# Peptides against a protein of PDB entry 3OAK: the designs that were tried, part 10

Target 1, 145 residues: chain A of PDB entry 3OAK
Amino acid sequence: DDLEQYLDEKILRLKDEMNIAAQLDIDTLNKRIETGDTSLIAMQKVKLLPKVVSVLSKANLADTILDNNLLQSVRIWLEPLPDGSLPSFEIQKSLFAALNDLPVKTEHLKESGLGRVVIFYTKSKRVEAQLARLAEKLIAEWTRP

## One batch from the design tools (peptide; aimed at target 1 P82 V117)

Design b1_p12_5 (made by RFdiffusion4)
Pose (drawn by RFdiffusion4):
Structure b1_p12_5 (pose): chain A 145 residues (1-145), chain P 12 residues (1-12)
Amino acid sequence: as target 1 above (145 residues)
Amino acid sequence: TDVEDLSHLLDL
């Protein structure tokens, strides 16, 4: 029905917006490298984050989020950038907190690649200790026999 | 919208 299509469209729009924001930040960081212009900063993901958090925090959107592979975009947002730098602390913390509340299944991890990027957060030296503990906790919730 | 694949940087 119309309501279901409306919710799918809402999540699919957010997925595309998140992908554009990540790609624009990547372009900015490549541009920053090719040209050593130190004033260049990547802020598109930070600008969109409240919208992403608002959607991820709604329990009644969990099915729509999971069914439409929005977690793929979340994984993109958590990936290290071309120079090895991580996204802002606010992005990391907001996204991990939202994952703690979502009923993520193996199939979602398979389609999104989210599990691989969370393992990266348990190894990275640039990740704050509290967020590493959250990442480890999530890996544990997902590697149950 | 496609995103540049940087997943190779996850391998530490």

Design b1_p12_5_s1 (made by RFdiffusion4, then SolubleMPNN; from b1_p12_5, 4 letters changed)
Fold by OpenDDE base, seed 3:
Structure b1_p12_5_s1 (fold): chain B 145 residues (1-145), chain A 12 residues (1-12)
Amino acid sequence: as target 1 above (145 residues)
Amino acid sequence: SSVTDLSHLLEL
């Protein structure tokens, strides 16, 4: 119906915005590496984060989020950057927290690739302890019999 | 490995 279509379009627009933000940050960091210009700072994801968190927190959007594979864009945001760094602490914290409240199923993990990335966070020595614990909690929930 | 086992459980 009209509402369902509206919600789908809303999530798909956000998905596009997230992907654009990620690519812009990648481009910025690649240019930083190439030119040595340390004034180049990737901030597009951080700027968009409040909107992402707001959407992920809405219970009435859960089905639309999962059906449209928004988790793929969440995965993209969590991937290491070109300089080898990880996304900001706030991005990690906010996304891990939001994921805890979503009814994520195995099929969503498979189609998004999110599971692999979260496992990475449980093993990385560079991840803050509190965030590693959040990642571990997610994995435990997703692998619970 | 443990990672492999987890990946299997997640059907990755």
Scores: peptide ipSAE 0.053, ipTM 0.709, DockQ to the pose 0.050
OpenDDE base, seeds 1, 2, 4, 5: peptide ipSAE 0.046, 0.045, 0.038, 0.052; ipTM 0.703, 0.703, 0.682, 0.758

Design b1_p12_5_s2 (made by RFdiffusion4, then SolubleMPNN; from b1_p12_5 with T1S D2E E4Q)
Fold by OpenDDE base, seed 2:
Structure b1_p12_5_s2 (fold): chain B 145 residues (1-145), chain A 12 residues (1-12)
Amino acid sequence: as target 1 above (145 residues)
Amino acid sequence: SEVQDLSHLLDL
């Protein structure tokens, strides 16, 4: 119906915005590496983060979020950056918190690749202990007995 | 990236 279509379009727009933000940050960091200009700071994801968190926190959007594979864009945001660094502490913390409240199923993990990325966060020595614990909690919830 | 394919832990 009209509402469902509106919500689909809303989520699809956000997914596109997230993907663009991720690419712009990648471009910024690649340019930083190429030029040595340390004043270049990747900020696009951080700027968009409040909107992402706001959407992910809405219970009435859960089905639309999952059905439109927004988790693929969440996965993209969690991927390591060109300089080898990880997304900001705040991005990790906010996304892990938001994911904890979503009714994520195996099919969503498969189509997004999110499961493998979160597992990475449980194992990486570059991840803050606090965030590794959050990732571990998610994996525990998603792991089949 | 450094992401490893450990999907088997999730039966993925």
Scores: peptide ipSAE 0.057, ipTM 0.757, DockQ to the pose 0.099
OpenDDE base, seeds 1, 3, 4, 5: peptide ipSAE 0.054, 0.052, 0.047, 0.040; ipTM 0.754, 0.748, 0.708, 0.681

Design b1_p12_5_s3 (made by RFdiffusion4, then SolubleMPNN; from b1_p12_5, 4 letters changed)
Fold by OpenDDE base, seed 5:
Structure b1_p12_5_s3 (fold): chain B 145 residues (1-145), chain A 12 residues (1-12)
Amino acid sequence: as target 1 above (145 residues)
Amino acid sequence: SQVTDLSYLLDL
């Protein structure tokens, strides 16, 4: 119906915005490495984060989020950056918190690649301990019999 | 992906 179509379009637009933000930050950091210009700061994901969190927190959008594979864009935001660093503490914390409230199933983990990335966060020595624990909680929930 | 494939831990 009209509402369903509206919600699909809303999520698909956000998905596109997230992917663009991720690519712009990658481009910024690649240019920083290439030129040595330390004034170049990747800020696009951080600027969009409040909108992402707002959408992920709405219970009435859960089905639309999962059906349109928005979790693929969440996975992209969690991947390491060109300089070898991880996304900001705030991005990690906010996304892990939001994921905890979504009814994520195995099929969603497969089509998004999110499961693999979250496991990485449980094992990486570069991750803050408190965030590694949040990642562990997600893995425990997703692997529960 | 820049992340090592550890999907086997999730039986994916």
Scores: peptide ipSAE 0.060, ipTM 0.754, DockQ to the pose 0.111
OpenDDE base, seeds 1, 2, 3, 4: peptide ipSAE 0.048, 0.058, 0.052, 0.033; ipTM 0.743, 0.750, 0.744, 0.644

Design b1_p12_5_s4 (made by RFdiffusion4, then SolubleMPNN; from b1_p12_5 with T1S D2S E4T)
Fold by OpenDDE base, seed 2:
Structure b1_p12_5_s4 (fold): chain B 145 residues (1-145), chain A 12 residues (1-12)
Amino acid sequence: as target 1 above (145 residues)
Amino acid sequence: SSVTDLSHLLDL
């Protein structure tokens, strides 16, 4: 199926882009810590965020997103940064919103590690209350009765 | 990354 192959390749490319953006931000923040150069700002994820949100919002991509474990890259984007900070408010908000509309199953949570990260957001005092509520909503949806 | 045990909630 030509379309299926095209969609797979599209998602796999996005995974690579997301992973690279995450690593570049990590490198930037590590360098900031090492040098004390406060002008160093990690913004690769933020720059790529509109594209990520666009893809995650496409209903016709849902199966491809889940089948190719794009949620692993989403998990990576949500992890704490080297300086202990969390990704930007906008990243958190956008990703939680996007996740809410995906038909995420237990198997996807297992293979991506996303469940563990989202529960972290329900517990962390560093998370804004608004975002903690969004994380709680996701956990509630994913929790077995 | 989070190391929280979610097995009791999500069977993970």
Scores: peptide ipSAE 0.053, ipTM 0.745, DockQ to the pose 0.072
OpenDDE base, seeds 1, 3, 4, 5: peptide ipSAE 0.051, 0.039, 0.039, 0.053; ipTM 0.749, 0.690, 0.688, 0.763

Design b1_p12_6 (made by RFdiffusion4)
Pose (drawn by RFdiffusion4):
Structure b1_p12_6 (pose): chain A 145 residues (1-145), chain P 12 residues (1-12)
Amino acid sequence: as target 1 above (145 residues)
Amino acid sequence: SVTVTGLKPLPD
């Protein structure tokens, strides 16, 4: 019905917006490298983050989020950038906190690649200790026999 | 659909 299509569309629009924001930040960081212009900063993901957090935090949107592979975009937002730098602390924390609340299943991890990027957060030296503990906790919640 | 490229590859 119309309501279900409306919710799918809401999540699909957010998925595309998140992808555009990540790609624009990546272009900015490549541009920052090719040209050593130190004033260039990547802020599109940070600008969109409140909208992403608002959607991820609604329990009644969990099915729609999971069914439409929005977690793929979340994984893109967590991936290290071309120079090896991580996204801002606010993005990392907000995304991990939201994942703690979502009923993520193996099929979602498979389609999104989210599990691979979370393992990276348990190894990275640039990740704050409290977020590493959250990543380890999530890996544990997902590697149950 | 938007394709995202240019990310550093994740290690194994």

Design b1_p12_6_s1 (made by RFdiffusion4, then SolubleMPNN; from b1_p12_6, 4 letters changed)
Fold by OpenDDE base, seed 5:
Structure b1_p12_6_s1 (fold): chain B 145 residues (1-145), chain A 12 residues (1-12)
Amino acid sequence: as target 1 above (145 residues)
Amino acid sequence: MVKVTGLAPLPE
């Protein structure tokens, strides 16, 4: 119906925006490495983060989020950057919190690759302890018998 | 463009 179509389009637009933000940050950091220009700072994801959190927190969008594989873009945002660094503390914290309230199923984890990335955060020595614990909580929820 | 890998696999 009209509402379903509207919601699909809304989520797909956000998905595109998230992917663009991630790529722009990657491009910025690659250029920083190649040129040595330390004035280049990757900020596109953090600028878009409030909008992402707002959408992920709305219960009426949960099915649309999962059906359109928005979790793939969430996974992309959590991946290491070209310089080996991880996304900002705020990005990690906000995304883990939002994921905790979504009815994520095995098929969503497989099609997005999100499970593999979250496991990484439970093991990495570069991750803050409190965020590693949040990642562990998600894995526990997703693997419940 | 450089893409960084190194993510841990999911447990079996």
Scores: peptide ipSAE 0.037, ipTM 0.666, DockQ to the pose 0.142
OpenDDE base, seeds 1, 2, 3, 4: peptide ipSAE 0.032, 0.031, 0.033, 0.035; ipTM 0.650, 0.627, 0.668, 0.674

Design b1_p12_6_s2 (made by RFdiffusion4, then SolubleMPNN; from b1_p12_6, 4 letters changed)
Fold by OpenDDE base, seed 3:
Structure b1_p12_6_s2 (fold): chain B 145 residues (1-145), chain A 12 residues (1-12)
Amino acid sequence: as target 1 above (145 residues)
Amino acid sequence: MVEVTGLAPLPE
């Protein structure tokens, strides 16, 4: 099917863009640590975030998103950074909100590793209370009997 | 794929 193929390619391109953005930010922060140059700022994920949110919010893309394991890239974006810090508040908030509307199943959690990361956010003392609650909501939904 | 670091494991 032409439409399905088009949508697959679209999501896979976004997945690639997300992975590149994450790696560029990691490289920037590693260099910042190594050189002490505080002018080095990791901004690639933040710049791409609006596009990511737009795609994640489209109901007609849900199956394509899940089938192509875009959630793996979402997980990557949520992982701690080289300096131990977490991604920006905006990234956390936007991604958690978007995840709440996706029909995520156990198989998707396993293949993406997303469940592990979200549980981390429920336990971390560095996470804002409102985001911890949102993470808890997701876990409750995903582990619902 | 970026290596997972600094995260607690999922309860099994």
Scores: peptide ipSAE 0.036, ipTM 0.666, DockQ to the pose 0.203
OpenDDE base, seeds 1, 2, 4, 5: peptide ipSAE 0.026, 0.028, 0.030, 0.031; ipTM 0.609, 0.618, 0.648, 0.649

Design b1_p12_7 (made by RFdiffusion4)
Pose (drawn by RFdiffusion4):
Structure b1_p12_7 (pose): chain A 145 residues (1-145), chain P 12 residues (1-12)
Amino acid sequence: as target 1 above (145 residues)
Amino acid sequence: STTELIDAYLDE
């Protein structure tokens, strides 16, 4: 029905917006490298983050989020950038907190590649200790026999 | 490529 299509469209639009924001930040960081222009900063993901947090925090959107592979975009947002730098602390914390609340299943991890990037957050020296503990906790919730 | 760099960081 119309309502279900409306919700799918809402999540699909957010997925595309998130992908565009991540790609624009990547272009900015590549541009920052090719040209050593130190004033260049990547802020598109930060600008969109409140919209992403608002959608991820709604329990009645969990099915729509999971069914439409929005977690693929979340994985992209968590990936290290071309120079090895991580996204802002606010993005990391907001995304991990939202993942703690979502009923993520193996199939979602498989389609999104989210598990791979969360393991990276348990190894990275640049990740704050409290977020590493959250990442380890999530890996544990997902590697249950 | 950027993708290969990102994969290389994830594999570290």

Design b1_p12_7_s1 (made by RFdiffusion4, then SolubleMPNN; from b1_p12_7, 7 letters changed)
Fold by OpenDDE base, seed 1:
Structure b1_p12_7_s1 (fold): chain B 145 residues (1-145), chain A 12 residues (1-12)
Amino acid sequence: as target 1 above (145 residues)
Amino acid sequence: SVEEIIEEYLNK
C-alpha cells in the first residue's frame, strides 16, 4: 500500500527525468546544428545513466517498472537522434544488459514500443556487433513460445 | 523523422 505508492512515485519521477534528459539532448543537438557551435555536447542521458541502471537492476522494482511503462522511456533513450546518430555505446550496452534481467512480457513490449526499436538495433549497420548480438538475444527471449 | 529512420531498417 504505502510501499507500492512510494515505489510508483519513484519510478514515475525517474520516467519524467529520463524523458527530460532525452529532450534536452535533442534540443542541444538541434541548437548545435542551427548555430554551428561545436562546443555544444549532448550529455544529459549519459549523466543520468547510472541512476537508470541502478533502478533497472533492483529486483524489488521489476513489477513497478513494468506496470508504469518505464520501458517507454528506455525506448525513447534508444531511439535515433535528430541527425540520425545513435545514443552512446555505454547507453546501449547498459540498457541492453539491464533489459536482460527484467521479466518483460509481450504486452510491455507493445505498450512501450521497445520491441520495434530493439529489432532496429539487430538490423542497423551502425550498431556495434557485440550490441547487435545482445539485441538479438533479447528478441529471441521475448519471442519464445 | 525518428519513426522513418526506424522503419527504413525494419523493412530491410
Scores: peptide ipSAE 0.237, ipTM 0.848, DockQ to the pose 0.377
OpenDDE base, seeds 2, 3, 4, 5: peptide ipSAE 0.125, 0.164, 0.118, 0.163; ipTM 0.764, 0.788, 0.764, 0.787

Design b1_p12_7_s2 (made by RFdiffusion4, then SolubleMPNN; from b1_p12_7, 6 letters changed)
Fold by OpenDDE base, seed 2:
Structure b1_p12_7_s2 (fold): chain B 145 residues (1-145), chain A 12 residues (1-12)
Amino acid sequence: as target 1 above (145 residues)
Amino acid sequence: SVEDIIQKYLDE
C-alpha cells in the first residue's frame, strides 16, 4: 500500500545516505594518510548518526529496516577504517544499542554480513571493553537456539 | 583491506 511504499523509500534513501557517508569518510582518511594533513577529519558518519539512530529506534520501521537490508549499511558503518582504526566510540555504542532492540534473524545476518563484523568486535584489541561486552551480548542473542 | 583486518581477528 501507499504507506508501505513510503516507508520502503524512506529506508532505501537512508541506506544511500549511509553508504555515501561511509565512502566520504574513507576518502577523507585516505587523503589524510596521503597528504599527512592531520586537520582532515572524517565526520560524515558522525553528522548522520542522529538520523540513523532515530530511524533504527522506531518500532514501526523494524520490518521495513530488516526487509530492505538496512543492516548492510550498519555493517559498513562498523567496519574498520583505512588506517585500521574503528569508527568512533559513539558510533559503535549507538549502533550496538539500536541493534539490541531489533528483531534480527539469521537471514538478516547472512544477507547483511553483520554477524561476522560483530564477532570481530568481540575479538579486536582496539575495542573498548564496554563495547566488546555489548557485541558479545548480541552474538549470544543471535546464536540462541 | 577491511576483510583482511577482520579475518585476522577471526582467526585468533
Scores: peptide ipSAE 0.255, ipTM 0.860, DockQ to the pose 0.380
OpenDDE base, seeds 1, 3, 4, 5: peptide ipSAE 0.244, 0.254, 0.249, 0.245; ipTM 0.853, 0.857, 0.857, 0.853

Design b1_p12_7_s3 (made by RFdiffusion4, then SolubleMPNN; from b1_p12_7, 7 letters changed)
Fold by OpenDDE base, seed 2:
Structure b1_p12_7_s3 (fold): chain B 145 residues (1-145), chain A 12 residues (1-12)
Amino acid sequence: as target 1 above (145 residues)
Amino acid sequence: SVEEIIQEYLEK
């Protein structure tokens, strides 16, 4: 129906925006590495984060989020960056919090690759202990019998 | 690569 189509288009637009933001940050960091210009800061994901959090927090969008594999873009945002660093503390914290309230199922984890990345956060010694605990909580919830 | 970094920690 009209509402379903509207919501699908809304989520797909956000998915595209997220992917673009991720790529722009990658480009910025690659240029930083190439030029040594330490003034180059990757800010595109951070700038878009409030919108992402807003959408992920809407209960009426949960099905649309999951059906359109928005979690793939969430996974991309959580991946390590070209310089070996991780996304900002705020990005990690906000996304883990948002994921905690979504009815994520095994099929969504498989099609997005999110499960593997979150497991990484439980094991990485570069991750803040607070965030590692959040990642562990997600894994426990997703693997619950 | 991203995959290599992830794999490194998954093996620990």
Scores: peptide ipSAE 0.094, ipTM 0.746, DockQ to the pose 0.401
OpenDDE base, seeds 1, 3, 4, 5: peptide ipSAE 0.078, 0.063, 0.081, 0.081; ipTM 0.732, 0.712, 0.720, 0.732

Design b1_p12_7_s4 (made by RFdiffusion4, then SolubleMPNN; from b1_p12_7, 7 letters changed)
Fold by OpenDDE base, seed 5:
Formats: C-alpha cells, sequence, structure tokens
Structure b1_p12_7_s4 (fold): chain B 145 residues (1-145), chain A 12 residues (1-12)
C-alpha cells in the first residue's frame, strides 16, 4: 500500500546515502594517501550516523530495513578502510547496538555479508575490547538454536 | 583489499 511504498522509498534513499557516504570517505582517504594532505578527513559517515541510528532504532521500520537489505550498507560501513584502519569507535558502537535490537535472520546475514564482518570484529586485534564483546554477543544471538 | 584483510583474521 501507500505506506509500505513510502517506507520502502525512505529506506532505499537511506541505503543510497549510506553507500555514497562510505565511498566518499574511501575516496577522501585514498586521496589523503596519494597526496599526503593530512587536512583531508573522512567525515561523511560520521555526519550521517545519527540518521542511520535513528532509522535502525524504529521498530516499525524493521521489516522494511531487512527486506531492502539495508544491512548490506551497514556491513559496508563496518568494513576496514583503505589504510587498514577500522571505522570510528562511535560508528562501531552505534551500529552494534542498533543491530542487537533488530530481528536479524540467517537469510539477512547471507544476503548482506554482515555475518562475516561481525565475526571479523570478534577476531581483530584492532577492535576495542568492549566492542569485541558486543560483536561476540551478536554472533551468539545469531547462532542460537 | 578489504576482503583480504577480513580473510586474514577469519583464517586465524
Amino acid sequence: as target 1 above (145 residues)
Amino acid sequence: SVEDIIEKYLNE
């Protein structure tokens, strides 16, 4: 119906915005490496983070989020950056917290690739201990019988 | 690549 279509369009727009933000940050960091210009700072994801968290926290959007594979964009945001570093602490913390409240199923993990990335966070030595624990909690929930 | 970085840790 009209409401469902509206919600789909809203989520798809956010998905696009997230993907653009991720790519812009990657481009910025690559340019920083290429030019040595340390004034270049990747901030697009950080700027968009409040909107992402707001949407992910809405129970009435859960089905739309999962059906439109927004988790693929969440996965992209969590991936290592060109210099091998991880996204900011706040991005990790906020996304892991938001994921904990979503009714994520195996099919969503597969179609988004999110499962592999979160497992990565449980193993990476670059991840803060508290965030590694959050990642472990997610994996435990997703692998429950 | 990003995938290489992820695979490095997944295989440990």
Scores: peptide ipSAE 0.198, ipTM 0.821, DockQ to the pose 0.378
OpenDDE base, seeds 1, 2, 3, 4: peptide ipSAE 0.198, 0.209, 0.208, 0.207; ipTM 0.823, 0.831, 0.829, 0.829; seeds 2, 3, 4 fail the geometry check

Design b1_p12_8 (made by RFdiffusion4)
Pose (drawn by RFdiffusion4):
Order: structure tokens, then C-alpha cells, then sequence
Structure b1_p12_8 (pose): chain A 145 residues (1-145), chain P 12 residues (1-12)
């Protein structure tokens, strides 16, 4: 029905917006490298983050989020950038907190690649200790026999 | 090339 299509469309639009924001930040960081222009900063993901947090925090949107592979975009947002730097602390914390509340299944991890990037957060020296503990906790919730 | 770098960091 119309309502279900409306919700799918809402999540699909957010997925595309998230992807565009991540790609623009990557372009900015590549541009920052090719040209050593130190004033260049990547802020598109930070600008969109409140919209992403608002959608991810709604329990009644969990099915729509999971069915439409929005977690693929979340994985992109967590991936290290071309120079090896991580996204801002606010992005990391907000996304991990939202994952703690979502009923993520193996099939979602498989389609999104989210599990791979969370393991990276347990190894990275640049990740704050509290977020590493959250990442480890999530890996544990997902590697149950 | 950027995708290869990201994969390299994820594999490290």
C-alpha cells in the first residue's frame, strides 16, 4: 500500500543522500591530497548526520531500514577515508549507538558488509577506547553460535 | 584506486 511505499521511499532517498555525502567528502579529501590545500574539510556527512540519526532511532522504521540495506550506507560512512583517517567522533558514536538498538541479522550483515568495518574499529589505533568497546560488544552480539 | 585504498585499510 501507499504507506509502505512511502516508508521504503523515505529510506531509499536517505540511502542515496548518505552515499552522495560520503562520495563528496571523499572527493574533498582526494582533492585535499592532490592539491595540498589545507583549508579543505569534509563536512557533508556531518551535515546530514542529524537526519540519519533521526531515521535510525525510530523503532517503527527498523524493518524498512533493514529490508532496504540502509546499513550498507552506514558501513560507508564508517569506512576509513583515502588518507587512512576516520570519520568524526560524532559520526562514529551516533552510528554505533543506533546499531546497538537495531535488530541486525546475519543476512543484513552479509548484504551491507557492516561486520567487516566494525572489526576494523576493534583494531584501529585512532578509535577512542569507549567506541572500541562498543564495536567489540557489537561483534560479540553478532558472532553468537 | 580510492576503493582499493579503503579495502587496504580495512584489511590491516
Amino acid sequence: as target 1 above (145 residues)
Amino acid sequence: HTEELINHYLDS

Design b1_p12_8_s1 (made by RFdiffusion4, then SolubleMPNN; from b1_p12_8, 6 letters changed)
Fold by OpenDDE base, seed 2:
Structure b1_p12_8_s1 (fold): chain B 145 residues (1-145), chain A 12 residues (1-12)
Amino acid sequence: as target 1 above (145 residues)
Amino acid sequence: KVEEIIQKYLDE
């Protein structure tokens, strides 16, 4: 129906915006590595984060989020950056919090690759302890019988 | 490179 179509388009637009933001940040960091210009800072994901959090927090969008594989873009945002660093603490915290409230199923983890990345966060020495605990909580919830 | 970083920790 009209509402369903509207919601699908909304989520797909956000998915595209997230992917673009991720790529722009990658480009910025690659340029930083190439030029040595430490003033170059990747800020595109951070700028878009409030919009992402707003969408992920809406219960009425849960099905649309999952059906359109928005979690793939969430996974992309959580991946290590070209310099080996992780996305900002705020991005990690916000996304883990949002994921905690979504009815994520095994099929969504497979099609997005999110499960593998979250496991990484439980093991990485670069992750803050409190966020590692959040990642562990998610894994525990997703692996329940 | 990203996959290598992730795989490194998954192997621990």
Scores: peptide ipSAE 0.245, ipTM 0.862, DockQ to the pose 0.346
OpenDDE base, seeds 1, 3, 4, 5: peptide ipSAE 0.230, 0.234, 0.239, 0.228; ipTM 0.853, 0.856, 0.858, 0.850

Design b1_p12_8_s2 (made by RFdiffusion4, then SolubleMPNN; from b1_p12_8, 7 letters changed)
Fold by OpenDDE base, seed 3:
Structure b1_p12_8_s2 (fold): chain B 145 residues (1-145), chain A 12 residues (1-12)
Amino acid sequence: as target 1 above (145 residues)
Amino acid sequence: KVEEIIQKYLEE
């Protein structure tokens, strides 16, 4: 199926872009820590965020997103950074909102590791209250009987 | 280290 192949390629390309953006930000922050150069700012994920949100919001891509484990890259984007900080408020908010409309199943949580990370956000005292609530909502939906 | 950080906060 030509359409299915096209959609797979689209999602896999985005997955690569997300992983690259995450690594570049990690590299930037590690260099910042090493050198003390406070002018180094990690911006790659923020720059790519609109594209990520756009793709995650498309209903016709849901199966392709889940089948290709794009949620692994979403998990990576949500993980704590080398300096111990969390990703930006905007990244957290946008991703939690986008995840809310995806038909995520247990198998997707396992293969991506996303469930554990979102639980982390429900427990962390550093997370903004409104985002902690979004994380709680996701956990509640994913753990439905 | 990421897993260790996550585990730390899960235990808060």
Scores: peptide ipSAE 0.121, ipTM 0.772, DockQ to the pose 0.425
OpenDDE base, seeds 1, 2, 4, 5: peptide ipSAE 0.080, 0.091, 0.091, 0.088; ipTM 0.717, 0.726, 0.728, 0.725

Design b1_p12_8_s3 (made by RFdiffusion4, then SolubleMPNN; from b1_p12_8, 7 letters changed)
Fold by OpenDDE base, seed 1:
Structure b1_p12_8_s3 (fold): chain B 145 residues (1-145), chain A 12 residues (1-12)
Amino acid sequence: as target 1 above (145 residues)
Amino acid sequence: KVKEIIEEYLNS
C-alpha cells in the first residue's frame, strides 16, 4: 500500500546516504595519505549518525529495515578502513546499541554480512573493552538456538 | 582488502 511504499523509499534513501557518507570518508582518508595533510578529517558518517540512530530506533520501521537490507549499510559503516583504522567510538557504540533492539535473524546476517563484522569486533585487540562486550552480547543473541 | 583485514583478526 501507500504507507508501505513510503517506508521502503525512506529506508532505501537512507541506505544511499549512508553508502555515500562511507565513501566520502574513505576518499578523505586516501587524500590524507596521499598528501600528508593531517588537517583532513573524515566526518561524514559522524554527521549522519543521529539520523541513522533515529531510524534504527523506530519499532514501526523494523520490518522495512530488515526487508530492505539496511543492515548492509550498517555493516559498511562498521568495516575497518583500508589502513586498518576503525570507525569512531561514537559510531560503534551507537550502532551496537541500536542493533540490540532489532529482531535480527540469521537470513539478515547472511545477506548483509553483518555477522562477520561483529565477530571481528569481538576479536580485535584495538576495540574498547565495553564495545567488545556489546559485540559479544549481539553474537550470543544471534546464535541462540 | 577489508575482508583480508577482518580474516586476519578472526584467525589470530
Scores: peptide ipSAE 0.045, ipTM 0.726, DockQ to the pose 0.283
OpenDDE base, seeds 2, 3, 4, 5: peptide ipSAE 0.030, 0.026, 0.031, 0.027; ipTM 0.667, 0.632, 0.669, 0.626

Design b1_p12_8_s4 (made by RFdiffusion4, then SolubleMPNN; from b1_p12_8, 6 letters changed)
Fold by OpenDDE base, seed 3:
Structure b1_p12_8_s4 (fold): chain B 145 residues (1-145), chain A 12 residues (1-12)
Amino acid sequence: as target 1 above (145 residues)
Amino acid sequence: SVEEKIKEYLES
C-alpha cells in the first residue's frame, strides 16, 4: 500500500528529527554546564515543536504514529534535562494537549515509556499546576478499567 | 511506593 508506506516514512522522518533535536539540546546544555557559557541556550525542540504538534493533531496519522512508536520521542522530549530543568512550559502544554486526542493504549505506554514520565509530572512540585492537572487527566484516561 | 505504583501501571 503506497499510502501506508508514505505515512510510515513521514512519521519515521519526524521521529528522527525529534530525536536529533533532543540530543542537540542535551549537548548544548551539557556544554553550558561544562564551560559556564550562559549564552548557550537549547532551542532545537522549541523550533521543531510546531511541526510535531501539527503531525500529532492529524487524525489520519494516529495509527501510524502509534505503530511507529513516535511516543518514544514524545517521552524523550518530556524528560528532565541535564541541568535538572524541565522542558519549556510550551512544550509540556502542547504535548499533553496532543496526547489527549490520541487513542493511546497500554501497549503504547509500555513500548514508549511515556506512562512513567507523565506520572512524574503529576507528582513534581516544579510543574505548573495547570500542566499537572493535564497530566493527571491523561493518567486517568489511560488507567480506565 | 511511587516506584511500585509506576511499575504496576506500566505492566497492567
Scores: peptide ipSAE 0.026, ipTM 0.586, DockQ to the pose 0.066
OpenDDE base, seeds 1, 2, 4, 5: peptide ipSAE 0.028, 0.022, 0.023, 0.025; ipTM 0.591, 0.606, 0.602, 0.590; seed 1 fails the geometry check

## One batch from the design tools (peptide; aimed at target 1 L81 P82 I119 F120)

Design b1_p13_1 (made by RFdiffusion4)
Pose (drawn by RFdiffusion4):
Structure b1_p13_1 (pose): chain A 145 residues (1-145), chain P 13 residues (1-13)
Amino acid sequence: as target 1 above (145 residues)
Amino acid sequence: FDEIAEEILEEAK
C-alpha cells in the first residue's frame, strides 16, 4: 500500500543522500591530496548526520531500514577515507549507538558488508577506546554460534 | 581480523 511505499521511498532517498554525501567528502579529501590545499575539510556527512540519526533511531522504521540495505550506506560512512583517516567522532559514536539498537541479522551483515568495517574499528589505533569497546560488543552480538 | 583491517585500508585507496 501507499504507506509501505512511502516508507521504502523515505529510506531509499536517505540511502542515496548518504552515498552522495560520502562521495563528496571523498572527492574533497582527494582534492585535498592532489592539491595540498589545507583549508579543505569534508563536512557533508556531518551535515546530514542528524537526519540519519533521526531515521536510525525509530524502532518502527527498523524493518524498512533493514529490508532496503540502508546499512550498506552506514558501512560507507564508517570506512576509512583515502588518506587512512576516520570519519568524525560524532559520526562513529552516533552510528554505533544506533547499531546497538537495531535487530541486525546475518543476511543484513552479508548484504551491507557492515561486519568487515566494524572489525576494522577493533584494530584501528585512531579509534577511541570507548568506541572500540562498542565495536567489539557488536562483533560479539553478531558472532554467536 | 588483521587481514580484514588491511583489506579495508587497501580498498580505501

